# Ledger of designs, part 164: peptides against a protein of PDB entry 3B8E

Target 1, 230 residues: chain A of PDB entry 3B8E
Amino acid sequence: PFLIFIIANIPLPLGTVTILCIDLGTDMVPAISLAYEQAESDIMKRQPRNPKTDKLVNEQLISMAYGQIGMIQALGGFFTYFVILAENGFLPIHLLGLRVNWDDRWINDVEDSYGQQWTYEQRKIVEFTCHTPFFVTIVVVQWADLVICKTRRNSVFQQGMKNKILIFGLFEETALAAFLSYCPGMGVALRMYPLKPTWWFCAFPYSLLIFVYDEVRKLIIRRRPGGWVE

## One batch from the design tools (peptide; made by RFdiffusion4, then SolubleMPNN)

Design b1_p23_7_s4 (from b1_p23_7, 17 letters changed)
Fold by OpenDDE base, seed 4:
Order: C-alpha cells, then sequence, then structure tokens
Structure b1_p23_7_s4 (fold): chain B 230 residues (1-230), chain A 23 residues (1-23)
C-alpha cells in the first residue's frame, strides 16, 4: 500500500499507525495460534524434508504468501479506498498525482472529479475516513488468510476448525478492529475515523477469492503432487 | 450518522463492562 502511495502519488490510503496495528496487533495472535494447529492427518506419511535441497522457505511459498495472497489483500484494501474516495467525488484517475496538493495545508481549493473544491480539513477528514475501512478490509481478508494457512495441502473441510486458539485469534483481531474503529477518540489518536457497518462487507469478495483460490490450489496439489503450484 | 451511533453504542458497552468489573 505504501509503495503505491509513493509511486502513484495518491492520498495516503493507510496510515503508518494502522499498519503498526495490523503488524503488531491483528497479525500477532493469529500467527502464534498457527503454532498450535493440529498436524495434518498425512504429515507422518510424507517423506522427511531433505535439508540440502528442500528450503524451509522456497520460492513457491514466498510467491504464494507475498506475491499472490498479499497482492489480493492489497487489492482489497485499495478497492475499499477507491470506493470511498469515489463516493466523496474523487474518481481513481483523478487521484493520480494529487498527493502533493492534497497534503498541502495552504491549498484549500483542491477540486474533485466534479469540480467541487475541498479545503485541507475536508480532505483530511476524507483521508482519515479511508484509513479505518482499509484497515478493516485487511483484517477481513486476514480471516481467510489465517484459515487457509491451517493446512499445506489438505482442505480446511478435511482438517476442520479444531484449534481453539486460532478461533480465539480470529475473534481477537476482529475485536481489535472494532475497538480501533469505534472507540471514541480514535480519530484524534490514530487518525482512524469510525466507519459505516457496511464497509465491513467490502472485503468479503476478496476473502472469498482467497479462500476459493487456496482450496483450488490445494485440490490441484492433492491430485498432482510435486506440481508447480505446490 | 450510523458510525456515530456505533461509537456511542461501543462507549456504552465499555461503560457497562467497566461497571461489571467494578462490582
Amino acid sequence: as target 1 above (230 residues)
Amino acid sequence: EEAELLEKAFLQLILELVKKLLE
């Protein structure tokens, strides 16, 4: 997200504080919970990893985690960001290169896509209104990401949801997201303005996409072990 | 408006939880 902010010179879609809340708050407990996941039913039937040839973190895993899933996650956040700004009169194409003028407190006549002028204060309200939904979108996508990480190749339906700590992690990150979104003073303290409940659903298609993608991937792995998708 | 209502509801929930913890 921050890279796109720099490259495209768009208004900041996700604040630094919100990023920290994701990395340290919403991700930590879920990640720890995976350590308590029940082993896959077939794990003991697999050949031992060859330490010389089989890296713990291979290119496929990096591609999956950061390239594929991470990209879908980022797209979900940006989708929410662009929708909110579009609803406020700023179409995506108009945001390109707008950052410099957007962040200048002395410019109080920044025009939207419809010729409406926005003061600095009004622009910042809209920007901070985007931060919370972007954050929440990431959290909602993380639900799917956490669930798919339960197994390497077995379907979630085969593995089941037996890890109570993982379930707790899902509730914890959701509760934290709700706290950061709706606790009084978060707009001042964290630049996270409260969001409409409907914005929680904006990420659901992306969560579903991740889930379906991973289940299909796992299905392919089960049918064709040693394939390029493993 | 909906967001403000939720903020108020959340505040009330916190207050109720605090009251329960103090009892």
Scores: peptide ipSAE 0.033, ipTM 0.651, DockQ to the pose 0.012
Fold by OpenDDE base, seed 2:
Structure b1_p23_7_s4 (fold): chain B 230 residues (1-230), chain A 23 residues (1-23)
Amino acid sequence: as target 1 above (230 residues)
Amino acid sequence: EEAELLEKAFLQLILELVKKLLE
């Protein structure tokens, strides 16, 4: 998100403090919860791992965790960001290069895509209104990410939801997201203005996409052991 | 206005939850 902000010179979609809330608040507890997940039901049927060839952390795992899923998460966040800005009169194409004028306190006549002029204060309200839904979108997408990370090869339906700590992690990150979204003073403290509850649903298609993507990936792994998808 | 209403509603919810936990 920050790289796109710099390259495209768009208004900041996600604040630094909000990023810290994701990394330390919404990612940490769920990640710890995975340590308590039961082993896959087929683990005892697998051949012993060759420590010379079968790295525990392979390039495919890294590519999946930090590349593919991360890209879908980012796309979800940016989608929500662009929808909110478009609803407020700023179409995506109009945002390109707008950052310089957007962040200038002395420019109070920044025009939207429809010729409406926006004061600095109004622009910052809209910007901070985007931070919260972007964050919430990431959290909702992380629900799917956490659930899919339960297993490497088995489907979630095969493994089941036996880890109570994982379930607690899902509730905790959701409660944290609600707290950061709706607690008074968060607009000042974190530049996260409250959002309409309906904006939580904007992330659901992306969560579903991640879930379906991973289930298909796992299905391919089960059908073709030792393929490039592992 | 909607944001303020949501914040107030959230505060009320927290207060109610805290009251329930203290009982």
Scores: peptide ipSAE 0.038, ipTM 0.660, DockQ to the pose 0.012
Fold by OpenDDE base, seed 1:
Structure b1_p23_7_s4 (fold): chain B 230 residues (1-230), chain A 23 residues (1-23)
Amino acid sequence: as target 1 above (230 residues)
Amino acid sequence: EEAELLEKAFLQLILELVKKLLE
């Protein structure tokens, strides 16, 4: 998110505080929960891999898969960001290069895509209004990420949701997201303004996309053991 | 208005949860 902010010179889509809330808040319990996941039913059926050749390839493939998932997460966040700004009169094309004027406190006549002038304060309210939905979008996408990380090969439907700690983690991150989104004073304290409930659903397509992507990946691995997808 | 309604609902929920925890 921050890289795109710099490259595209758009208003900041995700604040530092929201990043910290993701890294320290929402990801911590779920990540720990994965340590308590039950072993895949097929682990004992797998032949030992060659430690010299297969390890490196596997690490590369895992890194690529996580990288791809991370990119989908980022896309989900940016989608939510662009939708919110568009609803407030700033179309995505208009946001390109706008950062300099957006962040200038002395410019109080920044025009949106419809010619409406926005004061610095109004712009910052809109910016901070984007932070919360972006954060929530990441949380919703993380639901899928956590669920898919339960297994390397088995479908979630095969492995099931037996890890109570993981389920607790999903509730915890959701509760934290709700707290940060709707608790009074969060707009002042964390620059996370209250979110319309409809924005929670903005992330669902991306969560589903991650889920489908991983299930397809796992399906390919199951059908073609030793293929380039493992 | 919807955000304020949610804020109020959330506050009420917290208060109810706290009340239940104190009971």
Scores: peptide ipSAE 0.013, ipTM 0.357, DockQ to the pose 0.012
Fold by OpenDDE base, seed 3:
Structure b1_p23_7_s4 (fold): chain B 230 residues (1-230), chain A 23 residues (1-23)
Amino acid sequence: as target 1 above (230 residues)
Amino acid sequence: EEAELLEKAFLQLILELVKKLLE
């Protein structure tokens, strides 16, 4: 999100504080919970990793985590961002290069896509209105991401949801997201304005997409062992 | 308006939980 903010010169889609809330708040317990996941049923049928040739973190794993799943996750957040700004009169094309004027407190006549002028204060309200839904979108997508990370090869339906710490992590990140979204004073403290309940559902298609994508990937691995997908 | 209603509902929920913990 921050890279696109710089490269495209768009208004900030996700605040630095909200990024910290994701990295240190919502993602910590879920990530730790994966250390307590049960071994896959077929793990002992696999040959042990060769520590001299097989890297613990390979290019394929990085590509999966950052290049595929991470990109789908970012797209979900940006979709929410562009919808909110479009509803407020700023079409996506108009946002390109707008950051310089958007962040200038001395410019109080920035025009939207319809010729309406926006003061600095009004622009910042709209910007901060995007932060919370973007954050919540990330959390909702993280549900699917956490669940798919349970296994390397087996379906989630084969593995089951036996890890109580992982289940706790899903509730914890959701509760924290609700707290940051709806606790009074968060708009002032964290620049996270409250969101309409309907915005929670905007991420659901992306969560489903990630889940289906991973299940299909795992199905391919099971049917074609030793393929490029593994 | 809906967001403000949720803030109020959330605050009430917290207050009720705190009351239950203090009992």
Scores: peptide ipSAE 0.043, ipTM 0.674, DockQ to the pose 0.012

Design b1_p23_8_s1 (from b1_p23_8, 19 letters changed)
Fold by OpenDDE base, seed 1:
Structure b1_p23_8_s1 (fold): chain B 230 residues (1-230), chain A 23 residues (1-23)
Amino acid sequence: as target 1 above (230 residues)
Amino acid sequence: KLLEILKKLLEELLKLFEEARLR
């Protein structure tokens, strides 16, 4: 998320506090799930014929899978960000390079895509309105990731403990998202304004797209093992 | 390559959203 912010020079999609909430909330659960997955895989592995190479291959595959999931989550958050800003009059093309003027407190006449002028305070309210939906979108996308992870593993037995930890983590993330979205004072303290319930649904089409994409990817991998889609 | 595909899909979705808003 931060890299796209720097490259595109767009208004900040996530505040420092929301980043911390992602790192401490949403990123911990995948990391714990990964640690348990490695531990369970190590328990179920008969002594690897070559512990060093088999461990390295698994760590690389896991790292790539989680890296891809994280990038997909970020894309989902950015989609929600662009939708909210577009609904407030800022089209995605207009946001490119707008950051300098957006963050300048002395510029109170920044025009949207329709010629409406926005004060610094109004712009910051819209910016902070994006923080909570971005976070919630990540949580909703993580639900899709859970479903994807369940469908990737053919073994029902491997799904048990990992699924419980992942499900528990998703409940914690959802509870955190609800707390940050609806607790009084979060708008002032964390710059996370209350989220309309309708915005929870903004992530669902994207989650479905990710699910379809992953199923198509799995089908391609099954049909052409060793292809460029790996 | 996956990221590029996802980026393109996101861009297309954004275009569709813009078109839907202008209607």
Scores: peptide ipSAE 0.000, ipTM 0.201, DockQ to the pose 0.043; fails the geometry check
Fold by OpenDDE base, seed 3:
Structure b1_p23_8_s1 (fold): chain B 230 residues (1-230), chain A 23 residues (1-23)
Amino acid sequence: as target 1 above (230 residues)
Amino acid sequence: KLLEILKKLLEELLKLFEEARLR
């Protein structure tokens, strides 16, 4: 989110505090939970055929897979961001390069895509209205991400949900998302305005996409053991 | 490992940005 904010020079889609809440609050327990996941099969106990080459290839493939998942997560958040801004009169094309004027408190006549003028205060309300849905979108997508990362080869349906710490992590991140979205004062303290309940469902297609993507990937791995898809 | 490094770098950049924004 921050990288795109800099590169595209758009209004800030996700506040730094919300990012910290994701990294420290929502990702920490889930990440720890993966360390306690049981070995999925006896195949995972087999030593690599070549410790040097096979390890390097596997690390690269894992990095690429998680990178792709991270990109899908970001796309989900940005989709929500652009929808909210478009509903408020700012089309995606109009947001490009707008940051400088958007963040200038002395400019109170920034025009939207329809020629309506927005004060600094009004612009910040819209910006902060985007932060909460973006955050919640990431959390909802992380549900799928965490579940798929539980296994390297086996389907979630084969491995099941045996890790209680993982389940706790899913509960924690959801509870934190609800707290930050609906607790009074979060708009002032964290620049996160209350979220309409309907926005929770906006991320579900992306969660499903990640889930389907990984299940297909794992299916290919199962059919072609030792392939480059691992 | 690379993703972890990138994440840490991003976090540091975000902190710097927030500090700059508050000034």
Scores: peptide ipSAE 0.000, ipTM 0.240, DockQ to the pose 0.027
Fold by OpenDDE base, seed 5:
Structure b1_p23_8_s1 (fold): chain B 230 residues (1-230), chain A 23 residues (1-23)
Amino acid sequence: as target 1 above (230 residues)
Amino acid sequence: KLLEILKKLLEELLKLFEEARLR
């Protein structure tokens, strides 16, 4: 997110506080839950044919899968960001290079894509209005990520939802997201303005995409054991 | 209104991708 902010010179899509809440609040419990998850019966029963090479390949494949999921999460967040700004009159093309003028407190006549002028205060309200939905989008996408990470080869339907710690993690991250989004004073304290409930649903297509992607990946792995996707 | 905004956003994203590809 921060790299795109610099390269595209767009208004800040995700605040520092939201990043901290993701890293410390929403990711820790899920990560712990995965560490305690009972290894797939197939992974533990299959003796590695070559313990050194098979471990290395496994780590690389996990890293690639997490990298791909992370990219889909980022795309979901940016999609939400662009939708919110477009609803407020700033089309994506107009946002390119706008950051310098956007962040200048002395410029009170920044025009949107429709010629409407925005004061510095109005622009900052819109910017901070993007932070909360971006965060919530990540949380909703993380639901799918956590569910798919339970298994490496087996479908979620085969493994089931037996990990109580994972379920607890999903509730915790959702409760934290709701608290940060709707608690009075969060706009002043954390620059996270209240979110319209409809924005929770904007991430669902991306969660579904991650789920479908992982199920297809796992299906390919099951059909072609030892392939490049493993 | 949301569908129209989404459509415009998609069209603009596609234009940006095309412009980026031409660069």
Scores: peptide ipSAE 0.000, ipTM 0.190, DockQ to the pose 0.063
Fold by OpenDDE base, seed 4:
Structure b1_p23_8_s1 (fold): chain B 230 residues (1-230), chain A 23 residues (1-23)
Amino acid sequence: as target 1 above (230 residues)
Amino acid sequence: KLLEILKKLLEELLKLFEEARLR
């Protein structure tokens, strides 16, 4: 997300504090939960035929899969960001290159896509209104990511949700997201303004995308064992 | 097939974006 902010010179979609909350608060507990997950029945039973080559291939494939999921997560956050800004009169095309003027305190006449002028204070309210739903979108997409990362080959439906630590991680992420979104003073302290409940649903299509992506990937792996997708 | 699914999902997301813009 920060790379797109720099490259596109758009208003800041996600604050540094919210990024830290994701990295420390939402990613750590789930990662621990995955570490304690019982090994997938098929992974532990198959000795690698060639430990050196098969390990390297598996690490590359895992890294590519996680990289792709991470890109989908980022796209989900940016989608929510662009929707909110569009609802406030800033179309995505208009946001390109706007950062310099957006962040300038002395410019109080930044025009939106419809010619409405926005003061610095008004712009910052809109920006900070984007931070919370971006964060929440990442959390909701991470729900899907956690569930799918549970298995490498088997469908989520085959493995089931037996890991209590994983369920706890999902609950903790959700509770943190709710706390940051609705606790009084978070707008001042964290630049995270209160979120309308409707914005929680903006992430669901992306969560579904991740689920479908992973199930299709796993289906390909099951049908073509030893293929390039493995 | 994955690319097709991703493409369809992107198209649906774009439609949702357009619908949200018109609201």
Scores: peptide ipSAE 0.000, ipTM 0.198, DockQ to the pose 0.038

Design b1_p23_8_s2 (from b1_p23_8, 19 letters changed)
Fold by OpenDDE base, seed 5:
Structure b1_p23_8_s2 (fold): chain B 230 residues (1-230), chain A 23 residues (1-23)
Amino acid sequence: as target 1 above (230 residues)
Amino acid sequence: ELEEVLKLLLELLLKLFLEALLK
């Protein structure tokens, strides 16, 4: 997300505080919960890893984690960001290169896509209005990420949802997201303004997409062991 | 207007996603 902010010179889609809330707040408990996940039913049917030739972390795993799932997460967040800004009169094309003028407190006549002028304060309100929904979008997408990480090859439906700590993690991250989104004073303290409840649904298609994508990937791996999808 | 913009953005994102999968 931050790379796109720099490259495209768009208004900041995700605040530093929001990033910290993700890294320290919403990701820790879910990550720990995976340590309590049951082994896949086929684990004893797999060939043992050769410790001399096979790396624990290979290029395929990196590609999956950062190249595929991470990109879908980013797309979900940016989708929400662009929707909110479009609702406020800033179309995506107009945001390109706008950051310099957007962040300049002395420019109080930045025009939106419809010719409306925005003061610095108004622009910052809109920017901070994007941070909370972006955060919530990441949390909703992380539901799918956490669930798909339960298994490497088996379907989640085969594995089931028996890990109570993982379920707790899902509720914890959701409750934290709700707290940060709606608690009075968060706008002042964290620059996270309250969002309309409807914005929670903006991420659902992406969460579903991640889930479906991973289930299809796992299905292909099961049917074609040693393929390019592994 | 918002619904139309949302639809267009969704279509664009889906297209980009599909293109990324096909490459």
Scores: peptide ipSAE 0.000, ipTM 0.271, DockQ to the pose 0.109
Fold by OpenDDE base, seed 2:
Structure b1_p23_8_s2 (fold): chain B 230 residues (1-230), chain A 23 residues (1-23)
Amino acid sequence: as target 1 above (230 residues)
Amino acid sequence: ELEEVLKLLLELLLKLFLEALLK
């Protein structure tokens, strides 16, 4: 998100403190919960791997898969960001290069895509209104990521939801997201303004996309052991 | 002020990273 902010010179979609809340708050507890997941039922059925060839291939493929999931997460966040800005009159094309004028406190006549002028205070309210939904979008997408990460090859339906700590992790990250979204003072402390509950659903298509993508990937791995998708 | 400083630092780091990749 921050790379796109710099390269495209768009208004900041996610604050630095909010990024820290994602990395340290919403990612850590779910990641720890995965350490308590039961071993895949097929581990005992796996043929001995060649430690020289299979390690390199598996590390590259795992890295690519997590990289792709991370890209889908970022796309989900940016989608929510662009939807909110578009609803407030700023179309995505108009945001390109706008950062310099957007962040200037002395410019109070920044025009949106429809010719409406926005004061600095109004622009910052819209910017901070984007931070919370962007964060919530990442959390909702992380639900799918956490659920899919419990297995490498088995379907979630085959492995089941037996890990109570994983379920607790999902509850904890959701509770944290709700706290950061609705607790008084978060607008000042984290530049996260309260969001309408309906914005939680904006992330669901991307969460579903990640889930379907990973289930298809795992299905291919099960059908073609040792293929390039592993 | 702290957030602005952090943003500037991150922008600087990114610039340095991009310059390092293009050399």
Scores: peptide ipSAE 0.000, ipTM 0.241, DockQ to the pose 0.038
Fold by OpenDDE base, seed 4:
Structure b1_p23_8_s2 (fold): chain B 230 residues (1-230), chain A 23 residues (1-23)
Amino acid sequence: as target 1 above (230 residues)
Amino acid sequence: ELEEVLKLLLELLLKLFLEALLK
């Protein structure tokens, strides 16, 4: 998200502190929980990894984890961001190049897409109103990401949800997201203004998309072992 | 309007998911 902020010169969609809350708060416990995941049912039937040819992290794994899934996650966050700004009068096309004027406290007449002028304080309220939903969107997408990471080949339905620590991680990250979204003072401390409960659902299509994408991918792997999709 | 769009998207994704599972 920060790269798009720089390249497109749009108002900051996600604050640095919020990013830290994702990386250190909502992501750590779920990630640790994967260490306690049960082995896939077929793992002992697979040939041992060749340490000379089979890297632990290969280009395909990087492409999948950071390229494909990460892109869907980012799109989910930006979708939420653009919807909120559009509801406040700033259409996506109008946001391009707006950052410089947006962040200038001496400019109090920045116009939205409809010619309404916004003071610096009003703009910052809208910006900080975007931070919380963007954060929550990432958390909701992380639910799907965590669940799909349980297996490489088996469907989640085949593997099951037996890891209680993983389940705890899902609740922990959700509880933290709720705390950061609704606890008094978070607007001042973290620049995260309270979230309308309805905005939690904005991420669900993207969470489902990730889940469907991965299940389809795994299905292809099962049907065509050794394919480029594996 | 947002809720309707989200509902439609969810329905579409669910259909695609079901189709993928049944193939």
Scores: peptide ipSAE 0.000, ipTM 0.258, DockQ to the pose 0.048
Fold by OpenDDE base, seed 1:
Structure b1_p23_8_s2 (fold): chain B 230 residues (1-230), chain A 23 residues (1-23)
Amino acid sequence: as target 1 above (230 residues)
Amino acid sequence: ELEEVLKLLLELLLKLFLEALLK
């Protein structure tokens, strides 16, 4: 998000504090919960690896898969960002190069896509209004990411949701997201203004996309063992 | 206009997704 902010020179979609809330708040408990996931049902059916020739982990493929998921996650956040700004009169094309004027406290006549002038304070309210939904979008997408990380090969439907700690992690991150989104004073403290509950649904297509992506990936792995997708 | 932007974004996202799947 921050790289795109710099490259596209758009208003900041996700604040540094919000990023820290993701890294330290919403990601930790769910990630730890994966340590308590039940072993895949097929793990004992696999032949012993040759320690001289077989790598324990295909680091490249795992890195690529997580990289791809991370990119989809970021796209989900940016989608939410662009939707919110568009609803406030700033179309995506208009945001390109706008950062300099957007962040200038002395410019109080920044025009939106409809010719409406926005004061610095109004712009910052809109910016901070984007931070929370972006964050929430990341959390909602992380639901899918966390669930798909339960297994490497088996479908989630095959593995099931038996890890109570994982379920707790999902509730914890959601509760934290709700707290940060709706607790009074978060706009001042974290620059996270409250969002309408309907904005939670904006991320659902992306969560579904990640879920489907991973299920398809795993299906391919099951059908073509040793393929490039594993 | 918002609907058009949303459609464009969805198309872009779909394209990027497909490209990511094919790489």
Scores: peptide ipSAE 0.000, ipTM 0.242, DockQ to the pose 0.166

